Peptides against a protein of PDB entry 3KDP. Designs and how they scored, part 220

Target 1, 230 residues: chain A of PDB entry 3KDP
Amino acid sequence: PFLIFIIANIPLPLGTVTILCIDLGTDMVPAISLAYEQAESDIMKRQPRNPKTDKLVNEQLISMAYGQIGMIQALGGFFTYFVILAENGFLPIHLLGLRVNWDDRWINDVEDSYGQQWTYEQRKIVEFTCHTPFFVTIVVVQWADLVICKTRRNSVFQQGMKNKILIFGLFEETALAAFLSYCPGMGVALRMYPLKPTWWFCAFPYSLLIFVYDEVRKLIIRRRPGGWVE

## One batch from the design tools (peptide; made by RFdiffusion4, then SolubleMPNN)

Design b2_p28_8_s1 (from b2_p28_8, 21 letters changed)
Fold by OpenDDE base, seed 2:
Structure b2_p28_8_s1 (fold): chain B 230 residues (1-230), chain A 28 residues (1-28)
Amino acid sequence: as target 1 above (230 residues)
Amino acid sequence: EIEEVLKKAKELLEKGREYLKEYLEELE
């Protein structure tokens, strides 16, 4: 997320503190749960590999799972970010290169896509309004991603929700999201303004889409093992 | 080996949580 912010020179979609909360509080438990479940599945399906390579493989699996999930989550967060800014008059194309003027305190006439002028204070309110929904969207998308990634080939409906660590992780990240979104003082301390309950649902269409996509992908893999889709 | 990796990951998580807690306390 931060790299995209720098490369695209868009207004900051996710605060530094929020990034830390995601990395330390939200993503770690789910990553552990996925690593555990994947390792168990691989051990059950594969002949015992050389003990020397198994440790390296597990670390690599954790890193890959974390990286892939994080990328998908970031896409969901950015989707929500662009939706919020578009609703406030800033179309995605207009945001490109806008950061310099956006962050300048002396410029109080930044125009949106419709010619409306925005003061520095107004811009920062909109920016901080994006932080909480971005975070919540990551959490909601992560629900789907974790459920999807639980199995490589089997449908979620076939294997069910048996991983207690995964379930615990889902509750923990949801509780953290609720805390950061609604606890008094978070707007000042973390620059995460309170979230309207309706924004929790903004990620649901995206989560549903990736869920359907992955189920279709898994169906194709089951029908054509060893294909390019795998 | 998997249990060892999981143990290390949990330890890192706990350290991260402690760091986050301290950071949040400093912000209050």
Scores: peptide ipSAE 0.000, ipTM 0.220, DockQ to the pose 0.024; fails the geometry check
Fold by OpenDDE base, seed 4:
Structure b2_p28_8_s1 (fold): chain B 230 residues (1-230), chain A 28 residues (1-28)
Amino acid sequence: as target 1 above (230 residues)
Amino acid sequence: EIEEVLKKAKELLEKGREYLKEYLEELE
């Protein structure tokens, strides 16, 4: 998000606080949960052909899959960001290059896509209004990510939800997201303004996309053992 | 300002984790 902020010169979609919440709140527990996840049944039963090369290949494939999922997560977050700004009169095309004027407190007549003038204070409110739903979107997408990362070959339906730590992680990140989003004073304290409950659902298509992507990937692996998708 | 906000966020996260842990322990 910060890189896109710099490259595209758009208003900051995700604040430093939300980044910290992701790194410390939403990523750590899931990472721990994966460490305690039971090995996939097919992984446990298959004999490695070459332990050195197979480990390297598996690590590369896992890294690639996580990279792709991460891209989908980012797209989900930015989608939410653009939708909110569009609802407030700022179309995506208009946001390109707007950062300089957006962040200038001396400019109080920044025009939106419809010619409405926005004061600095109003712009900052809209910006901070985007931070929370961006964060929430990431959390919702991470639900799917956490569920699918349990297995490499088996479907979620085959492997099941047996890791209590993973379930705790899902609950933790969701509860934290809700707390940060709706607790009074968060707008002032953390620049995370409350959002409408409907914004929780804006990420669902992306969550579903990740889920479908992973299930298709796993299906291909099952049908074509030893293929490039493993 | 950023450092202060980050500190507050960290403290809030820690408190939230403790609360959630206690809540889950009560549910078990």
Scores: peptide ipSAE 0.006, ipTM 0.257, DockQ to the pose 0.086; fails the geometry check
Fold by OpenDDE base, seed 3:
Formats: sequence, structure tokens, C-alpha cells
Structure b2_p28_8_s1 (fold): chain B 230 residues (1-230), chain A 28 residues (1-28)
Amino acid sequence: as target 1 above (230 residues)
Amino acid sequence: EIEEVLKKAKELLEKGREYLKEYLEELE
């Protein structure tokens, strides 16, 4: 999110503090849970061919998996961000390059896509209104991502939800999201204004889609080992 | 083994929370 903020020069979609909350509060326990997840039955039956090479490959695969998760989360978050800003009169195209004027306290007449003028305070309210749902969207998407990352080839239903650490991580992420969204003072401290409960459900279709696509992918891999989908 | 891992995970989470708390205090 921060990289896109810099590259596109758009209003900040997610604050640095909130990013830290994601990294330390939501991603840490899930990452640990994945590290201790039981290997797939088909993988456990194979002896390592070359410990050095296999270790490097495994580390690369893990790194790629986390990278992909991060990209999916970012896409979900940015979708929510653009929807909220569009609902408030700022179309995505209009946001490009707007950061300089957006963050200038002396400019109190920034126009939206419809010619409405926004004061600095009003702009910041809208910006901070985006932070919470962006974060919540990431958390909701992460639920699906964590579940699908339990296995490489097997269905979640086949592997089961036996990892107590993963379950704990899911609850921790949800609790943190609820805390940041609704605890008094978080609007000032984290620049995250309270979120309408309806926004929790806005990300569910996206999470479901990811889950379905991954299950289909895994199904194809199981039926056609060594295919291009792998 | 799972209990030990869970304990370590909780400890790391607590450290992360402390770090966040400190960071928030600096922003106030």
C-alpha cells in the first residue's frame, strides 16, 4: 500500500502505524503457524534428495507464498479504498497526483471529481475513513489466505484445521481488527475512524472467490500432477 | 510440541504489541 502511495502519488490509503499493526499484530502468529503446519502426506513420504538445494527451494517457495499473499491483500485493500473515495466524490483517476494538494493544509478548496470543494479537515476525515475498512479488508482476505496456505496440493477439507496456532491466529487477527475499528481513541491514535459493521461483509465475496479459486487450482493439481497450473 | 510453539507465538505477539504501544505513544 505504501509503495503505491509513493508511485501513484495518491492520498495515503493506509497509515504506517496501521501497516505495522498488520505486520506485527496480524501476520506474525499466522507466519509461525504456517512454519509448524504439518507437511502434506505425499511430501512426508519423500526423502530429501539434496538437503542444501531442497532447503533453498523451500525458502524460496515460502517467500513467494508470502509475497503473493501480500499482493492479494493489497489488491483487496485498494479496491475498498477506491470504492470509498469514489462514494465521497473522488474518482480513481482524479486521485492520481492529488497527494501534494491533498496534504497541503493551506489549500482548503481541493475539488473532487464533481467540482465540490473540500477543506483540509474534510479531506483528512475522508482519508482516515478509508484506513479502517482498508485494514479490515486485509484481515478478511487474510482469513482465506491463511487457510489456503496450509497446504500446497491438498484441500483444506482433507488437511483439516488441526493447527491450534493457526486457529489462534485467525481469532487474534479478528480481535485486533475489532479493537482498532471500535475502541475509543483509535481514530486519533491510529487515524482509523470507526467502521460500519456492513464493511466487514464487503470483503467476504473476495475472500470466498480466492478460496474457491485456490481449491479449484489444488483440485487440478491433484488430478494432473506436473501440469502448468502447479 | 504444539504447546511449546503456541507459547513462543504468544510471546512474540506480546512483544509485537509492546512495540506497537510504544510507537503509538510516540505518535501522541
Scores: peptide ipSAE 0.000, ipTM 0.225, DockQ to the pose 0.027
Fold by OpenDDE base, seed 5:
Formats: sequence, C-alpha cells, structure tokens
Structure b2_p28_8_s1 (fold): chain B 230 residues (1-230), chain A 28 residues (1-28)
Amino acid sequence: as target 1 above (230 residues)
Amino acid sequence: EIEEVLKKAKELLEKGREYLKEYLEELE
C-alpha cells in the first residue's frame, strides 16, 4: 500500500496506525496458528525426503504463495479505497498525482472529478474514512487466507477447521476490526473513521478469489507434483 | 504461552498506537 502511495502519488490509502494494527493485531495470531498448525493429512502422505533440501524448498514455496495472496489482499484494499473515493467524487484517474495538493494544508480548493472544491479538513476526513475500510478489507481477505493456510495440498473441505488457534485468530481479528471501526473516538484517536457495515461485504469477492485461487493451486499441486505452482 | 504472547502483543499494539498518534499529530 505504501509503495503504491509513493509510485502513484495518490492520497494515503492505509495509515501507519492501521499498518500497526495489521502487524500486531491481525497478522500475529495467524502466524502463531501457522506455526502450530499440523497438516496431519499432508504429513501422513509424504514420502521420506531429504530434510535439509526439502526445508529450503518448502520455505520458498510458502513464501511465494503468501506473496501472491498478499498481492490479492492489496488489490482488495485498493479496490475498496477507490470505491470510497469515487463515491465521494474522486475518480481513480483523478487521484493520480493528486497527493502533493491533497496533503498541502494551505490548499483548500482541491477539485474532485466533478469540479467540487474540497478543503484540507474535508480531504483528510475522506482520507481517514478510507483507512478503516482498507483495514477491514485486509481482515476479511485474511479470513480466506487463514482458512486456506490450514492445509498445504488438501482442500479446506477435506481438512476442516479443527485448529482452535486458527478459529481464535479469525475471531480476534474480526473483533479488532469491529472495535476499531465502530468504537467511539477511534476517528480522533487512530484516524480510523467509522465504517458502514455494508463495506464489510466489499471485500468478499476478493476473499472468495483467494479461496478459489488456493483451491485451484492445491488441485494443481495434487495433480502435478513438483510443478512451478508449488 | 500463546496467551502470554497475545497479551504482550496487545500491550505493544497499544503503546505503538499511542506513539504513532502523537507522532502523526506532530506532523500535522
């Protein structure tokens, strides 16, 4: 998100506080859950392997998969960001290169795509309105990520959701997202303004996309062991 | 052990939020 902010010179889509919340609030429990997750069914089906070489390969494969999932998460976040800004009069094309004027507190007549002038305060309200939805989008997408991470090769439908830590992670990140989104004072304290409940559903297509992506990936891995998609 | 880690993480999160809040207010 921050890289896109710099490259595209768009208003900041994700604040530092939200980044912190992701790292410490939402990503920690998933990381712990993954550390303790035993792919029981996958382990039982594995042939004896060289522990040294296979460990490295496994780490690389996992890293690539999470990198791809992270990209989809970012796309989901940016989608929500652009929808909110468009709803407030800023079309995506108009946002390109707007950052300099957007962040200048002395410019109070920044025009949207329809010629409406926005004060600095108004712009910041809209910007901060995007922080919460971006965060929530990440959380919703992480639901799928957490679920799919339970198994490496098997379908989620086959393995089920038996890991209590994983279930707790899903609950914790959702509760945190709800707290940050709706608790009074979060807009002032964290620059995370309240989110309409309907915005939670904006991320669902991307969550589904990740789920489908991983199921397809796992299917390919099962059919073509040692392929490039591992 | 996990509960202790989570507790510590929540404490760090709160401290981080406070720090970042102050920092952001100074930048504005």
Scores: peptide ipSAE 0.000, ipTM 0.261, DockQ to the pose 0.023

Design b2_p28_8_s2 (from b2_p28_8, 21 letters changed)
Fold by OpenDDE base, seed 4:
Structure b2_p28_8_s2 (fold): chain B 230 residues (1-230), chain A 28 residues (1-28)
Amino acid sequence: as target 1 above (230 residues)
Amino acid sequence: EVEEVLEYAQKLLEEGKKYLEEYKKELE
């Protein structure tokens, strides 16, 4: 999010504190859960070929999985961000390069995509209104990501939800998201204004898409072992 | 900035714990 903020010069979609909450609060437990996840029955049944190379391959696979998850999470968050801003009159194309004027307190007539003028205070309210849904979207997407990362080859339905740490991680992330979204003072403290409950569902189609995509991927892997999809 | 964020995160955690404790008391 911060990199895109710099590159695209868009209004900041997520505060630094919220980013840290994601990194420390929502990513740590999932990472631990994946580390303690029982290797897929098919992976565990594979005889270790070379412990050194197999460790390297596993590390690469884990790194790739985290990289892909991170990209998907970012896409989900940005989708929510753009939807909220569009609902407030700022179309995505208009946001490009707008940061300089957006953050200038002396400019009180920033125009949206429809010619409506926004004061600095109004712009900041809209910006901070985006922070909470962005965060919540990431958390909701993380639910799907955690579930799909539990298995590489087997369907989630085949392996089941046996990892208690993973389940705990899902609840922790949800609790943290609820706390940050609805606790009094978070708007002032974290610049995360209260979230309408409906926004929790904004990420669900995206999570479902990810889930379906991953299940299809796994199905292809099962049908074509050693294919390019691995 | 990192120190401020850490202090803020700690404060949030403390407030969150207090909130959870209060909520737990309301549920007893």
Scores: peptide ipSAE 0.006, ipTM 0.249, DockQ to the pose 0.042; fails the geometry check
Fold by OpenDDE base, seed 1:
Structure b2_p28_8_s2 (fold): chain B 230 residues (1-230), chain A 28 residues (1-28)
Amino acid sequence: as target 1 above (230 residues)
Amino acid sequence: EVEEVLEYAQKLLEEGKKYLEEYKKELE
């Protein structure tokens, strides 16, 4: 996911502080919640034929699944980033290679896709305007991810939301997102400018995509136990 | 297993952050 920033040489959609907020604020509680999550009853009923090989296979399959989910999560963030910049006059194609000029304080005539010149200060405002919704998008997508992490084979509807720590994590990350998005001074302190409430919904299609992807994956696993999709 | 995946994801994020910070320094 981060390679796209370097390869595309686009303006930074997610600041380092925002990344830290994700890592420390949104990922830690979910990780703890997973440690306390009860094993699925169906997984517990199946004795591994070979504990060493079956664990390794399961770890690899889970790693691959989470890698795919992480890619979808990143795509959701980038989508929100590109939408915001497009609304401000910067089409995605124009952003390619723009970062060097974008970050140069002495260049005050960076043109958008429509020929409008942007000062350094204006560009940074737009950049920081992207940081918040990117973060919020990640949080919203993480809702689906956390719910998915609760189960390996069973549908979320079958397993239910019984883990109080997981539920707390969902509320905590949402509260953090709201705090960072709307608390005065966050633009200066964290380079996160206030977010319009409508931008919260921009991530929902990706959350739904992850949810559907996982439900389909789990459905395949249930129908074909021991397959490579598990 | 899920914890290991999360740790791996966090490591990837940290590595990505490091690359971005290095790239940012090159642009400054």
Scores: peptide ipSAE 0.000, ipTM 0.226, DockQ to the pose 0.017
Fold by OpenDDE base, seed 2:
Structure b2_p28_8_s2 (fold): chain B 230 residues (1-230), chain A 28 residues (1-28)
Amino acid sequence: as target 1 above (230 residues)
Amino acid sequence: EVEEVLEYAQKLLEEGKKYLEEYKKELE
């Protein structure tokens, strides 16, 4: 997320403290859950092949999986960010290169895509309004990703939600998201303004699409083992 | 796998500390 912010030179979609909360709070428990579940699944299903090559392949697969999941989560967050800014008059194309003027306290006449002028305070309110939905979107997408990653090859419908650590992770992430979104003072402390409950549902179509995509991917992998889709 | 998760967590902690230090500098 931060790299896209720097490259695109757009207003900050996610605060630094919020990034830390994601990295430390929301990603750690899921990562541990996935590590345990992969260890259990690999112990149960893998015939001992060459232990050196299998360990390296597993490490690479885990790293790639986490990297891909993180990218998908970031894309979901950015989608929500762009939707909110577009609803407030800032189209994505107009946001490109706007950061310099956006963050300047002395510029109180930044124009949106429709010619409306925004004061510095108004811009910061909109920016901080984006932080919480971005975070919540990541959490909601993580629900789907965690459920998806539970099984490498089998459908979630076949294995069910038997991992207690995964369930705990989902509750922990949800509780953290609710705390950061609705606890008094978080708007000041973390620059996360309270969310309208409707914004929790904004990520659901995206999560559903990811879920469907992964189920289709798994179906293809099952039909063509060793294909380029793995 | 646990070691990789720990290494990743350590990297995240180090990055988090850097961000916190930068944030402290901005507050200062």
Scores: peptide ipSAE 0.000, ipTM 0.235, DockQ to the pose 0.018
Fold by OpenDDE base, seed 5:
Structure b2_p28_8_s2 (fold): chain B 230 residues (1-230), chain A 28 residues (1-28)
Amino acid sequence: as target 1 above (230 residues)
Amino acid sequence: EVEEVLEYAQKLLEEGKKYLEEYKKELE
């Protein structure tokens, strides 16, 4: 998120606090859950392999897969960000390069795409309004990510949802998202303004996309063992 | 892996605090 913020010079879509909440609140439980994850059903069917070479390959493959998932997560977050700003009069094209004027407290006449002037305070309200939806979008997308992380090769439908820690992670991150989104004072304390419940659904297409992507990936891996997609 | 994540989280927390302080100064 910060890289795009710097490169595109757009208003900050995701606050530091939300990043911390993602890392400490949503990513920790999945990491722990992976340590207790049950072995894939196909592991016992595999022939002995070179443990040194296979470890390196597996690490690279996992890294690539998570990198791709992370990219889709970011796209989902930015989609929500752009939708909210567009609803407030700032079209995506207009946001490019706007950061300098956006963050300048002395400029109180920043124009939106329709010529409406926005004060510094008004702009910051809109910016902070984007923080919560971006976070929630990440959480919703992480639902799919957590589910797919249960297996590397097998379909989620084959492996099932037996890991109680993983299931707990899904509820925990959702509860955290709800707390941060709707608890009074979060707008002041964390600069995360309340989110309309309808915005939770904005990320669902991306969550589904990740799920479908991973299932297709796993299908390819099963059909082409040792391929570049692993 | 869990220990690595915890260490990473701690580093991010420290960086996040610094960033938050800078961000607060920009908002003042």
Scores: peptide ipSAE 0.000, ipTM 0.244, DockQ to the pose 0.018; fails the geometry check

Design b2_p28_8_s3 (from b2_p28_8, 22 letters changed)
Fold by OpenDDE base, seed 5:
Structure b2_p28_8_s3 (fold): chain B 230 residues (1-230), chain A 28 residues (1-28)
Amino acid sequence: as target 1 above (230 residues)
Amino acid sequence: EIKEVLELAEKLLELGKKYLEEFEEELR
């Protein structure tokens, strides 16, 4: 998100505090849960194949999978960001290159896509209104990520939701997202303004996309062991 | 490792708060 912010010169879609909440609050429990599941799965099923080559391949596969999932998460967040800004009169095309004027506190007449002038304070309110939905979108997409990462080769439908740590992670992320989104004072303390409940559903297509993508990937891996997808 | 991550997390949170305070001062 930060790289796109710099490259596209758009208003900041995700605040530093929100990033910290994601990294510390939402990513830590999932990462721990995945580490435990990977340790359990590797202990139970694999006869000792060559540990050096298999470890390297597995690390590369995991890194690529997380990279791809991270890209889909970012796309979901940006989609929500652009929808909110569009609802407030700023179309995506108009946001390109707008950062300099957007962040200038001395410019109080930044025009939206419809010619309405926005004060600095109004622009910052809209910007901060985007932080919470972006965060929530990431959390909702992470639900799918957590569910799919439970299994490396097996479908989620085959292994089920038996990992208590994973389930706890899902609830913890959701509870944190709800707390940050609806607790009074979070707009002032974290610059995360309250989110309309309808915005939680904007991320669902992306969660479904991640789920479908991973199931298809796993299906391909199962059908073509040793193919270019591994 | 978890303790180190938690300590790092606390440091990052403190850093984040500091940046937020600086940003609030700039807004003001």
Scores: peptide ipSAE 0.000, ipTM 0.222, DockQ to the pose 0.019
Fold by OpenDDE base, seed 1:
Structure b2_p28_8_s3 (fold): chain B 230 residues (1-230), chain A 28 residues (1-28)
Amino acid sequence: as target 1 above (230 residues)
Amino acid sequence: EIKEVLELAEKLLELGKKYLEEFEEELR
């Protein structure tokens, strides 16, 4: 997300404090759940024929999968960001290269895609309005990640949602998102304005995509168990 | 398998981009 922000020179979709809240608050539980799954998998795995090569392959597969999921999460966040800005009159194409003028406090006549002029203060309100939905989008997408991470090889449909740790993680992330979104003073403290409930659903398509992606990945792995491990 | 997973990921990313583009068109 931050790389796209730099490359595209768009208004900042997510504040530094919000990024820290994501990294420390929302990513920690998934990381712990994955660490437990890895530990359980390592304990349950019969001695690999070649522990060094099999471990390296598994680590590479995991790293690639997480990198891909992270990219989908970023796309989901940016989608929500662009939708909000578009609803406020700024189409994505118009946002390209707008950052310099957007962040300039002396420019109070930045035009949107419809010719409406926006003051610096108005622009910053819209910018900060994007922070909360972006954060919530990441949390909703992480629900799919947590559900997916319950099993490396088996479908979620095969093992069910019996993991109490997973349910707790989902609850914690949701509670944190609700707290940051609706607690009075968070708009001033974290630059996260209250979120309309409708924005919680903007991430659902991306959560579904991640879910489908992982199910297909697992299906491929199950159909060709011997191909990449040897 | 890694190549297939990568290809699948790329397709999903492309699908996400397409969805974004379609949404932008609906807003215009």
Scores: peptide ipSAE 0.000, ipTM 0.181, DockQ to the pose 0.015; fails the geometry check
Fold by OpenDDE base, seed 4:
Structure b2_p28_8_s3 (fold): chain B 230 residues (1-230), chain A 28 residues (1-28)
Amino acid sequence: as target 1 above (230 residues)
Amino acid sequence: EIKEVLELAEKLLELGKKYLEEFEEELR
């Protein structure tokens, strides 16, 4: 998100403090939960044909898959960001290159896509309004990511939700998101203004995409046992 | 097999982008 902020010169979609809250607050408990996840039976029972080549291929596949999931996650966050800005009169195309004027406190006549002028204070309110739903979107997408990470080959439907720590992590992450989103003072402390509950559902299509991606990946692995995907 | 998975992932990313574009068009 921050890289896109710099490259595209758009208003900051997610604050640095909020990023730290994701890394330290939301991701830690789920990551710990994965350490306690029981090894998938297929991983333990199936020996690679060639331990050297198959291990390397598998590591590459996992790395690429997680990288792509991360891109889908980022896309989900940006989707929510662009929707909110568009609802406030700033279309995505208009945001390109707007950062310099957006962040200048001496410019109080920045125009939106419809010719409405925005003061610095008004722009910052809109910016901070975007931080919260971007964060929430990431949390919602992480629900899918965490669930798919528990298995390599088996479908989520086959493996089920056996890890109580993972379930706890999902609730903790959601509770933290709710706290940061709706607790008074977060707008000042973390630059996260409250959002409508409906925005929690904005990320669901992207969560679904992650699930579909992972299930299809796993299906390919199951249909081609002993292939390069293992 | 890896290429097939990567191609699928790219298609899904494109689908996500399309979804975003469609939503943006509805807001215009």
Scores: peptide ipSAE 0.000, ipTM 0.177, DockQ to the pose 0.015
Fold by OpenDDE base, seed 3:
Structure b2_p28_8_s3 (fold): chain B 230 residues (1-230), chain A 28 residues (1-28)
Amino acid sequence: as target 1 above (230 residues)
Amino acid sequence: EIKEVLELAEKLLELGKKYLEEFEEELR
């Protein structure tokens, strides 16, 4: 998200502090949960393979999976961002290069795509209105990611949701999202305005897409062990 | 810096839990 902000010179879609909260708050507990689950699964099933080569392959696979999932999360967040700005009169094409004028406190007549003038304060309200839905979109997509990462090869339906730490992580992320979205003062502290409940549902198609994508990937791996997808 | 962010994240999580508990009480 931050890279696209710099490259496209668009208004900031998500605050730096909020990004840090996502990276450290929402990703850490799931990562720990996955580490415990992997340790349990490895203890139960396989003789220690060559720890150097298998660890490297696993780290690369995990890194690639997280990279792909992170990209889908970013796309989902940006989609939500562009929808909100479009609903407020700023079409995506108009946002390109607008950051300089957008962030200038002395310019109070920035025009939207329809010729409406926006004051600095009004622009910042719209910007901060985008932060919460962007964050929530990432969290909802992370639900799917966590469920997916629970199993390397098996369907989630085969292993069940037995990992209490994973379930706890999902609730923690959801609780954090709800807190940041609805707690009084978060608009000032984190520049996140309250989210309309309807925006929670905007992320569900992306979560479903990730879930379907991973189930298909796992199905391919199961049917073609040793293929290019591994 | 990472430690400070982690501490902040932990505080936010604790606050989130309290908020959820309060919300559950309001629903009851």
Scores: peptide ipSAE 0.000, ipTM 0.235, DockQ to the pose 0.046

